Peptides against a protein of PDB entry 8RAJ. Designs and how they scored, part 75

Target 1, 54 residues: chain A of PDB entry 8RAJ
Amino acid sequence: LPAENEDPDKAVVDLHRSPPKTKDPDLTPSGIIAKVKAGDMTQETARELLLAMR

## One batch from the design tools (peptide; made by RFdiffusion4, then SolubleMPNN)

Design b2_p30_1_s4
Fold by OpenDDE base, seed 1:
Structure b2_p30_1_s4 (fold): chain B 54 residues (1-54), chain A 30 residues (1-30)
Amino acid sequence: as target 1 above (54 residues)
Amino acid sequence: AAEEEERRRREEERRRELEERRRRELEAME
């Protein structure tokens, strides 16, 4: 008798795992501050981005 | 005096943004 018992609920939950919205690590508050410190972003652009996250 | 200082700050900001954009454009061509 073929084994009917793979829980169909586990397959449905994995398909609805929205790929973790990898919030671009560069667009995190910490990533923005790191770019300013590296000189790769202006303080003004950083201020605007940080204000838009509030 | 305050309006002239604000104008100078905005001119320096625009200059830094243009310099940053040119740097990123050069780094993307290497």
Scores: peptide ipSAE 0.072, ipTM 0.628, DockQ to the pose 0.029
Fold by OpenDDE base, seed 5:
Formats: C-alpha cells, structure tokens, sequence
Structure b2_p30_1_s4 (fold): chain B 54 residues (1-54), chain A 30 residues (1-30)
C-alpha cells in the first residue's frame, strides 16, 4: 500500500486560515487525534486545531 | 508579557515540527 505522503506542510498552512469547511477526513477531530497517535502531528498543533474548531 | 509568551510558544512549536519532520524524513530514507 503506498503510504500517502501527505505533506505535513498542508496541516500547518491550514492553522492560520479560517476553519476550512472542507470534507477532508484528516482535519476532523478524529483525524487530528489519529495523526497525533501516528506521530504525524504534535500534541500542541492538535490542541490549536481542536480549539479553532470550537 | 503575553505577546512574548505567545511568541516563545510559537517558536517552540516550530522547533518541534521541524524536529518531527526531520525524524520522518530520516525514517523514510531507512
């Protein structure tokens, strides 16, 4: 299975843009928590994203 | 004081993100 090398830069670029109403499964609260568990996102970046979605 | 603390937090975050990125780049070369 090709590991989708989703550029970690895409998650960082969206932190400074108004919460995308994007159907991207990777920007859901569950997707963010999954990236942290995989070691693909910092706990701090995940906290900031989850706070920006509230 | 609050702006300086926020700046320090953002600098520490960027450092952690760069360290994690470098780790993934190294793990992808093994």
Amino acid sequence: as target 1 above (54 residues)
Amino acid sequence: AAEEEERRRREEERRRELEERRRRELEAME
Scores: peptide ipSAE 0.109, ipTM 0.671, DockQ to the pose 0.021
Fold by OpenDDE base, seed 2:
Structure b2_p30_1_s4 (fold): chain B 54 residues (1-54), chain A 30 residues (1-30)
Amino acid sequence: as target 1 above (54 residues)
Amino acid sequence: AAEEEERRRREEERRRELEERRRRELEAME
């Protein structure tokens, strides 16, 4: 008996390795506020970034 | 009027960023 079992399970694991979105921990709402407090960012830029995240 | 206000805000921001940068550069030389 010829058992034709064609195996059609090469699921092409899409090796689109999305580069790990290193969400720059500095671009979180808390990171932005910390940069302003450290004097590394203006209050205006921080306000714009925080508004753009909403 | 809204475009002029936005332009003015961006000019004030750039001025503040330059002032803060100069302040940090001065504080780093002490």
Scores: peptide ipSAE 0.107, ipTM 0.713, DockQ to the pose 0.024
Fold by OpenDDE base, seed 3:
Structure b2_p30_1_s4 (fold): chain B 54 residues (1-54), chain A 30 residues (1-30)
Amino acid sequence: as target 1 above (54 residues)
Amino acid sequence: AAEEEERRRREEERRRELEERRRRELEAME
């Protein structure tokens, strides 16, 4: 199955807006950690997003 | 002091995001 190339540019969640409760797999705690591991997101941005989801 | 540190963090973050974007643009040209 072709991996759906979900556009990596849509994951700039405006850190100043409460994250919408989006069912987007990329905005899950696991998706955020996966992006950091892939080098697609900074550890700093990931920390702020994870704190805003609590 | 806390507000100045927060501004510095946001400036460093924006710099890293621009560097990462440039890296991806370069990797997509190879």
Scores: peptide ipSAE 0.103, ipTM 0.673, DockQ to the pose 0.022

Design b2_p30_2_s1 (from b2_p30_2, 22 letters changed)
Fold by OpenDDE base, seed 2:
Structure b2_p30_2_s1 (fold): chain B 54 residues (1-54), chain A 30 residues (1-30)
Amino acid sequence: as target 1 above (54 residues)
Amino acid sequence: EVMSKEEIIRLVEEGKLSRAEADKLLAKLD
């Protein structure tokens, strides 16, 4: 198959990458907030997770 | 979907992409 000449200035990104279903049993509210502060999680994903924990 | 460096940066600024995800994507464009 011809190597898809992906423009070297473009990457294939899965924008719909489901937030990692890290069944991280250690996802506490504090852990979620820490991930946002570290830049490891989006604020929107954090909001959804925190709402689901109520 | 194919994203540019500028689009990746914009998504971080808009809060749609995490910094860690952006760093991973930018590293693929280097």
Scores: peptide ipSAE 0.113, ipTM 0.604, DockQ to the pose 0.071
Fold by OpenDDE base, seed 1:
Structure b2_p30_2_s1 (fold): chain B 54 residues (1-54), chain A 30 residues (1-30)
Amino acid sequence: as target 1 above (54 residues)
Amino acid sequence: EVMSKEEIIRLVEEGKLSRAEADKLLAKLD
């Protein structure tokens, strides 16, 4: 496997990562709100998840 | 997308990246 010499000064982020549709107990409306308050989730991601639960 | 530390910080400021995800990414660049 070619060791992709990823530049050690760069990180890969998937900005188009679909929000997890998993029945994770942390993905309840209350869990989502708690993650936003903790700074663990963006308001935009929370909005998308909450809309997908309707 | 491949981002620098500065771009990660910018995405947090823009509200496109959570603080927890930023911390995780920054820790990989340390």
Scores: peptide ipSAE 0.112, ipTM 0.607, DockQ to the pose 0.068
Fold by OpenDDE base, seed 5:
Structure b2_p30_2_s1 (fold): chain B 54 residues (1-54), chain A 30 residues (1-30)
Amino acid sequence: as target 1 above (54 residues)
Amino acid sequence: EVMSKEEIIRLVEEGKLSRAEADKLLAKLD
């Protein structure tokens, strides 16, 4: 069994992951803008999401 | 990609990663 010595100080992150199709009820244009204002979302991520909704 | 805690923090500072996403990733490293 390959013991994947996952370094406990490292996580696998897909930085190119398409914005999760989160059934997040807050994934409306207004919800996205609210998350940006709250600092919960970057302006760049918001821009990409809003463009994908067009 | 395998991200360290320091790399995640750097991406937030650079505005490439959302705070909520960073918090979720950091919580997996703890």
Scores: peptide ipSAE 0.115, ipTM 0.615, DockQ to the pose 0.066
Fold by OpenDDE base, seed 4:
Structure b2_p30_2_s1 (fold): chain B 54 residues (1-54), chain A 30 residues (1-30)
Amino acid sequence: as target 1 above (54 residues)
Amino acid sequence: EVMSKEEIIRLVEEGKLSRAEADKLLAKLD
């Protein structure tokens, strides 16, 4: 049976996942956007992370 | 491609970003 290519774009960002209280400065909204500006993160990944932190 | 001012504003309107964080980000785009 062909393995259903679960479209990786259906990473169900669990919007109910409590924002990781990561004291990691790199995982703050400002830190995420700083990574995008630096070219270390894609805009799409940043959007997904910011959504998951809500 | 850096998130535009318009994208930051949309994230606030959608409740995905706090106003305080948006203000810090907007200040870095100027």
Scores: peptide ipSAE 0.100, ipTM 0.672, DockQ to the pose 0.020

Design b2_p30_2_s2 (from b2_p30_2, 23 letters changed)
Fold by OpenDDE base, seed 3:
Structure b2_p30_2_s2 (fold): chain B 54 residues (1-54), chain A 30 residues (1-30)
Amino acid sequence: as target 1 above (54 residues)
Amino acid sequence: EVISKEEIVRLVEEGKLSEEEAKKILEKLE
């Protein structure tokens, strides 16, 4: 089957499934900043993610 | 649907994607 994903920066997600009840603290603004401070995320990636939250 | 890293973050914030799945997807995109 041809992979529907040719873009390495994109992924396939089923948007029609039941929404999960859990919130990821690691993807909050504070969680992103914590990952940068820990060296687990680049400053550039963090900037892009934080801008997308506005 | 095919979504970007930024869209994955929005889906988690909106409660449409789980934290665990978002982490697994983001790890595959790195």
Scores: peptide ipSAE 0.115, ipTM 0.665, DockQ to the pose 0.060; fails the geometry check
Fold by OpenDDE base, seed 5:
Structure b2_p30_2_s2 (fold): chain B 54 residues (1-54), chain A 30 residues (1-30)
Amino acid sequence: as target 1 above (54 residues)
Amino acid sequence: EVISKEEIVRLVEEGKLSEEEAKKILEKLE
C-alpha cells in the first residue's frame, strides 16, 4: 500500500474521547501550579482553572 | 479527526483540548 504521505502538519486526534475522568490529582491548586512549573501548562490556563475552582 | 497545528491551537484556546495533550500532538507534528 503506498504509504499515504500523511501530511506532516496534520495529526489524528480523537476529539470525542471523553476526557479521562482521571481524578487527575493534578487538578488541585497544587497540581495546577506543579504543571505550570513543569512547563506543561501556561500561566494563563492555570489562572483560569484556579479562578474556576473558587 | 485529522487536525492541523492551527486547529490544535484553536482547540486549546476554546478549552476543547488540554495544553498537555496539545503539546504531545504538536511534538509529533514537528
Scores: peptide ipSAE 0.147, ipTM 0.673, DockQ to the pose 0.063
Fold by OpenDDE base, seed 4:
Structure b2_p30_2_s2 (fold): chain B 54 residues (1-54), chain A 30 residues (1-30)
Amino acid sequence: as target 1 above (54 residues)
Amino acid sequence: EVISKEEIVRLVEEGKLSEEEAKKILEKLE
């Protein structure tokens, strides 16, 4: 089996993946704040997302 | 594309990757 030299410090990510067209109600300012309160999002990420919505 | 841990963090900062996806990827790198 070809040992795929998977660099253990690297992961494959599809950067061309269309942003999930999910009108994820969780991507609203209120949804972002709710995720932070739930511990599902960092305050830093939330800040960046909120800034991107301006 | 193959990305490093540092690139994952940057992609989250740029809003190109969700934190949930980033967490799943980072867990695989640990």
Scores: peptide ipSAE 0.151, ipTM 0.672, DockQ to the pose 0.066
Fold by OpenDDE base, seed 1:
Structure b2_p30_2_s2 (fold): chain B 54 residues (1-54), chain A 30 residues (1-30)
Amino acid sequence: as target 1 above (54 residues)
Amino acid sequence: EVISKEEIVRLVEEGKLSEEEAKKILEKLE
């Protein structure tokens, strides 16, 4: 069976879902760094997010 | 839809996805 090499960097998201009522601006580069410093985000997750923004 | 890590971040910035949901999705991609 051709292993459908699902790109491990992609996920399925329902884009037709109603947006949350509150915008969370905390996933900006500065917000990510702040969360890591606060202990609210792992360094690994932050690295991946920051790389995705480049 | 299938979206990348970059698109997930953008969706949060646009307010189309919650940070909590984004975190759960990203955790599956790591």
Scores: peptide ipSAE 0.124, ipTM 0.665, DockQ to the pose 0.058

Design b2_p30_2_s3 (from b2_p30_2, 21 letters changed)
Fold by OpenDDE base, seed 5:
Structure b2_p30_2_s3 (fold): chain B 54 residues (1-54), chain A 30 residues (1-30)
Amino acid sequence: as target 1 above (54 residues)
Amino acid sequence: EVISEEEIIRLVEEGKLSEEEAKKLLEKLK
């Protein structure tokens, strides 16, 4: 089955959804900030994700 | 003063804190 490269931009950040307790280390506040610093994530996406974690 | 994670997140969101500084602060909270 082709692993559909889920377009990282299609993470519909449902701002109203409880942040999935994704044990993904990359989805921690620190991980998000690290991705932005590395140029792997836009500031806008990071802001949205950080907001969803509030 | 040690700021909370929530405050750090807010400051990044508002563009008042750089990603680099935010990372350093978050690591200090752990």
Scores: peptide ipSAE 0.102, ipTM 0.676, DockQ to the pose 0.018
Fold by OpenDDE base, seed 1:
Structure b2_p30_2_s3 (fold): chain B 54 residues (1-54), chain A 30 residues (1-30)
Amino acid sequence: as target 1 above (54 residues)
Amino acid sequence: EVISEEEIIRLVEEGKLSEEEAKKLLEKLK
């Protein structure tokens, strides 16, 4: 199955949702930060994802 | 909206982000 390049900007981030117990390293705080550092994620998307983990 | 320094600090205070990771992120915001 083609890894759907889920455009991180198209991820419906519910800021009020409990942080998902994700085993996906790309959805961990560390993974998000790593993507921002690599230029693979915008600061806006990172903000939304990190805030959803609050 | 761009992630702010204040938001990063809050995530650390909430235990959602390590200080080391926060420092790395803050460095990229400068």
Scores: peptide ipSAE 0.124, ipTM 0.699, DockQ to the pose 0.024
Fold by OpenDDE base, seed 2:
Structure b2_p30_2_s3 (fold): chain B 54 residues (1-54), chain A 30 residues (1-30)
Amino acid sequence: as target 1 above (54 residues)
Amino acid sequence: EVISEEEIIRLVEEGKLSEEEAKKLLEKLK
């Protein structure tokens, strides 16, 4: 199955929402950081995702 | 798993995160 390149920018992250209990490896802190390092995610999107986990 | 202070600092040093954004993340860790 082609891994649907879920556009990381399509993650609607509400900073006031409880962190999603996602088992998605792409939504872990390490996964987010890996995407930023690879240039596959903006720092702003990463910030929003990381802040939503706190 | 949570992002560490050291990991945030590393992203700034690598130029992958701005200092301003890092500050916001660091404040949230506290």
Scores: peptide ipSAE 0.095, ipTM 0.682, DockQ to the pose 0.019; fails the geometry check
Fold by OpenDDE base, seed 4:
Structure b2_p30_2_s3 (fold): chain B 54 residues (1-54), chain A 30 residues (1-30)
Amino acid sequence: as target 1 above (54 residues)
Amino acid sequence: EVISEEEIIRLVEEGKLSEEEAKKLLEKLK
């Protein structure tokens, strides 16, 4: 007997991708720039991260 | 490779970077 486990958890793919509100403050443009300013990140790494946000 | 001034300006125009943040980054290119 096929157990119709209708798992009703239709993953409501909330197509309203709420921008991940949990922006890791370290991965925001501000956070990236702050790290560069502090000398904790190279400009090259910052460039790659900022371009990935494009 | 260091991020160029032109790249920073493009990021501001695209709304990916604030003008204030861009200014701080531009000061690092000097």
Scores: peptide ipSAE 0.123, ipTM 0.710, DockQ to the pose 0.014

Design b2_p30_2_s4 (from b2_p30_2, 22 letters changed)
Fold by OpenDDE base, seed 5:
Structure b2_p30_2_s4 (fold): chain B 54 residues (1-54), chain A 30 residues (1-30)
Amino acid sequence: as target 1 above (54 residues)
Amino acid sequence: EVMSAEEIQRLVEEGKLSKEEADKLLEKLK
């Protein structure tokens, strides 16, 4: 089974792209915070994502 | 799920968000 290489570039949510209405629980504020705490997301990326959700 | 004020405050305390940006987010939650 090809390891779904989660394209790390998909985590680069283009700040100019409307936050995808993706019900991706991982893209909720709580999900972002959880990823940062787990070490799966950088602080800077989390900041950018949270600000884009405004 | 909308960001809570508590979540925003935690981000500031953790150095993940500036106070200025936190204030802007908190104002939007009002």
Scores: peptide ipSAE 0.132, ipTM 0.727, DockQ to the pose 0.017
Fold by OpenDDE base, seed 2:
Structure b2_p30_2_s4 (fold): chain B 54 residues (1-54), chain A 30 residues (1-30)
Amino acid sequence: as target 1 above (54 residues)
Amino acid sequence: EVMSAEEIQRLVEEGKLSKEEADKLLEKLK
């Protein structure tokens, strides 16, 4: 089974960083929601990211 | 995909988002 190399560095979304203009699937609203559901993101982090998209 | 009010409500029902945070997000969708 390919070890999903969960690059731990991808999890530190700098909350003060402008949402990357890149279509990172992990930073879409659906991607953020998926991470919260999986327990890989806090509610507060998700809130800040989602609010920054608007 | 644009985040919908229905998606926010589902997160609250699942206990994955607080009601207070959901209300703030819902206001931004209006």
Scores: peptide ipSAE 0.153, ipTM 0.746, DockQ to the pose 0.019
Fold by OpenDDE base, seed 4:
Structure b2_p30_2_s4 (fold): chain B 54 residues (1-54), chain A 30 residues (1-30)
Amino acid sequence: as target 1 above (54 residues)
Amino acid sequence: EVMSAEEIQRLVEEGKLSKEEADKLLEKLK
């Protein structure tokens, strides 16, 4: 099966990607922690979100 | 899943949560 040419240029992690302003109004501190625990969120993003909830 | 003090402490030990944020969360659980 032809290896899908993953265009290496799409892996440009937009370093300027604004931290996902998870405007998810349903993000609770518990939800943030759960995402970090699951590996779906970085510690840094979690810290920013938790700080914004204070 | 209800956050417990033990869960928060584990996240700090795992380096997933800062001590400062953990302290704030622990205060909210009181």
Scores: peptide ipSAE 0.146, ipTM 0.734, DockQ to the pose 0.016; fails the geometry check
Fold by OpenDDE base, seed 3:
Structure b2_p30_2_s4 (fold): chain B 54 residues (1-54), chain A 30 residues (1-30)
Amino acid sequence: as target 1 above (54 residues)
Amino acid sequence: EVMSAEEIQRLVEEGKLSKEEADKLLEKLK
């Protein structure tokens, strides 16, 4: 089965944009937390994203 | 999905988030 090319385009989340109500699991609080836990996201980036979701 | 205080606390306990940053997040969840 062809490996789906995960498009490495890190969605630059515009921190000034209202958090998109994207059902993107990677952009949910839990998704962000999971990435930090996995080492795939820095603490600082996670902080900024989580703060923007308030 | 709503960010929870419990989720933030777990990150701190795991050493993935600083207490200072967690406190800032928690204050905003009030």
Scores: peptide ipSAE 0.157, ipTM 0.750, DockQ to the pose 0.019; fails the geometry check

Design b2_p30_3_s1
Fold by OpenDDE base, seed 1:
Structure b2_p30_3_s1 (fold): chain B 54 residues (1-54), chain A 30 residues (1-30)
Amino acid sequence: as target 1 above (54 residues)
Amino acid sequence: MEEERRRREEEEERERRMEELERLAEEAAA
C-alpha cells in the first residue's frame, strides 16, 4: 500500500476567499481618529497627519 | 496606591490627547 503522503501543507488556498478588500483606510480625519481608537495608529502619527491636513 | 494614581494620570493624559486629536480632525474636516 503506497503510504499516501498526505502532505499536510496543502494549505487549501481557498481561491474562493474574496481577496480581503483592503479598503485603503481612507486617510480622512475621521478615519485617522478611528485607527487611533482601534490601536492601528499612534497618537503621534495621527497628530502629524491631521496637522498636515490644515 | 501609587500605581493606581499613575495609571489614572496616564489614562487622563491619553484622554486629553484624544480630545486634542478630535479637535484637530474637526479643524481638518472644515
Scores: peptide ipSAE 0.582, ipTM 0.883, DockQ to the pose 0.631
Fold by OpenDDE base, seed 4:
Formats: structure tokens, C-alpha cells, sequence
Structure b2_p30_3_s1 (fold): chain B 54 residues (1-54), chain A 30 residues (1-30)
């Protein structure tokens, strides 16, 4: 059985992927802050996302 | 004592960075 190396980096929010125009409530400015507070997102990734939304 | 001081300084730095992110989020929501 080929070990599917599920690259743990697939959880890297692809900042080069245009934020899906899907109203993902998790990609709102408030949703980003909530993910950082929960430990589900790094401060660096959150900063880059929030700056790209300006 | 030194470890408790270092932990407090790290917590205060983390809090300052969170306040910066909250400001950026407010600006991005406007």
C-alpha cells in the first residue's frame, strides 16, 4: 500500500490561492482572529491574510 | 524567579502582537 504521505503542509493556507470568493465564515477578519486565539492559525499567517484583505 | 519573569515577558509580547492583529482585522473589516 503506498503510504499516502499526507503532507502536513496541506494545512498551510495557500496565501497564493485567491481567497475563495466563498463566504467561508472562517476567512473573515473576525474568523482569522478566532483561529489564532484557538491555536488553529499562526500570528504570521493571520498577519499576511489580514494585510492581503486591505 | 527568572523563569516566571521570562514567562510574563513572553505572555506580554504575545498580547501586544494579538492587539496588533485585532487592529489589522478591524481595518480589514472596514
Amino acid sequence: as target 1 above (54 residues)
Amino acid sequence: MEEERRRREEEEERERRMEELERLAEEAAA
Scores: peptide ipSAE 0.572, ipTM 0.880, DockQ to the pose 0.709
Fold by OpenDDE base, seed 5:
Structure b2_p30_3_s1 (fold): chain B 54 residues (1-54), chain A 30 residues (1-30)
Amino acid sequence: as target 1 above (54 residues)
Amino acid sequence: MEEERRRREEEEERERRMEELERLAEEAAA
């Protein structure tokens, strides 16, 4: 079975590649924190997103 | 001993950064 190396980079919301769709419940301030706690988002990306929401 | 100290310092830094992010999230939700 080819291990599809799902690039862990595809799970990282790249702010430059995919602007946050405000309609995604996973991109609410609380959803961002939940993703960081789950290991699905970096603290750096979370900081950039949260600062852009101000 | 030095590796255990380093791990604790990294865990404490990670926790401080999470607390900062939680504050930023509260401010962004207001």
Scores: peptide ipSAE 0.568, ipTM 0.881, DockQ to the pose 0.636; fails the geometry check
Fold by OpenDDE base, seed 2:
Structure b2_p30_3_s1 (fold): chain B 54 residues (1-54), chain A 30 residues (1-30)
Amino acid sequence: as target 1 above (54 residues)
Amino acid sequence: MEEERRRREEEEERERRMEELERLAEEAAA
């Protein structure tokens, strides 16, 4: 089975381009924490996202 | 001993950062 290279870059929201207007359930505060716990997001990116949501 | 200390300090720092993220997530969800 070819390992589908799920490009991790598609999950990295460029925070510098716009406040996350994305109704993406994966970008909820809880979804961000879940991604960090799964290793799919860095703590730094998560911190920046969560701070931008305040 | 020094490597084990460093690993413990890195783990404790990672845990403190996770607790900060959880607080920030609670604040962002309120």
Scores: peptide ipSAE 0.569, ipTM 0.882, DockQ to the pose 0.655

Design b2_p30_3_s2
Fold by OpenDDE base, seed 2:
Structure b2_p30_3_s2 (fold): chain B 54 residues (1-54), chain A 30 residues (1-30)
Amino acid sequence: as target 1 above (54 residues)
Amino acid sequence: MKKEEEERRRKREEEERMRELERLAEEAAK
């Protein structure tokens, strides 16, 4: 079975590279917290995202 | 002793930062 290359670059939202696409369900406040708890996002990036959503 | 105290301190600081993020997420979800 061909391993579908799940592009790991789609999981990490870099705030400095692209404005948060508000249409990504993974960029909701709850989705951000879930990514931090999973180890898929740094606390610093999450803090910056959550502050920008205020 | 010193390493275990530093690890306990680091864990507390991480848990405090997670509680800050959860508060910010609650504020951003309002």
Scores: peptide ipSAE 0.544, ipTM 0.863, DockQ to the pose 0.663
Fold by OpenDDE base, seed 3:
Structure b2_p30_3_s2 (fold): chain B 54 residues (1-54), chain A 30 residues (1-30)
Amino acid sequence: as target 1 above (54 residues)
Amino acid sequence: MKKEEEERRRKREEEERMRELERLAEEAAK
């Protein structure tokens, strides 16, 4: 079976493709940290999002 | 020995990066 390398980048919120909507509870500072801990976001994307919220 | 040392190193580097993100999240939440 070809291991579908589910590119972990496809499940990651791309800041350039999906700009942070301040109304998404999943894109709060705490929600971003939770997604990184769950493996649903890269540390790099999380850093960019958190810096853009500053 | 080398593999277990490399794993402990990677884990420390991941924990340090998570602490940086947590500080950035605390700053963004103010």
Scores: peptide ipSAE 0.534, ipTM 0.861, DockQ to the pose 0.575
Fold by OpenDDE base, seed 5:
Structure b2_p30_3_s2 (fold): chain B 54 residues (1-54), chain A 30 residues (1-30)
Amino acid sequence: as target 1 above (54 residues)
Amino acid sequence: MKKEEEERRRKREEEERMRELERLAEEAAK
């Protein structure tokens, strides 16, 4: 059966791979939470970002 | 029984972590 469910490698937003651009609305505190809930960011990366915004 | 209890535990731990992140997000948004 073809591997039809390789969900295209949703490039999980990693702090080390994609540093936060302060102007990206998707990297607001609420945008970070939304990405985690969507599976587009790890909880670890989200925690690091949110702590760095404090 | 053990697998269902472990799944319920993992779900609670995940929900607690999400509530922690939501608190951190609220603090970072102030």
Scores: peptide ipSAE 0.537, ipTM 0.860, DockQ to the pose 0.577
Fold by OpenDDE base, seed 4:
Structure b2_p30_3_s2 (fold): chain B 54 residues (1-54), chain A 30 residues (1-30)
Amino acid sequence: as target 1 above (54 residues)
Amino acid sequence: MKKEEEERRRKREEEERMRELERLAEEAAK
């Protein structure tokens, strides 16, 4: 009897992972610096954001 | 010696960039 090929492609990418409710805490200048210090933002992105807030 | 001097240089350059970002944040908060 031929073995049923179980299709291994059920990598169920759970597309229903609710995007983390990033309440974007109001991206204050101090909040940007805190994200860089935490490793959650690059220095380059922080520079661009802080320059745009001038 | 060369590796430790290079690491101390990289750390100083990172601390200088962070001080620049803190100045930009202070200016954007005024």
Scores: peptide ipSAE 0.552, ipTM 0.863, DockQ to the pose 0.745

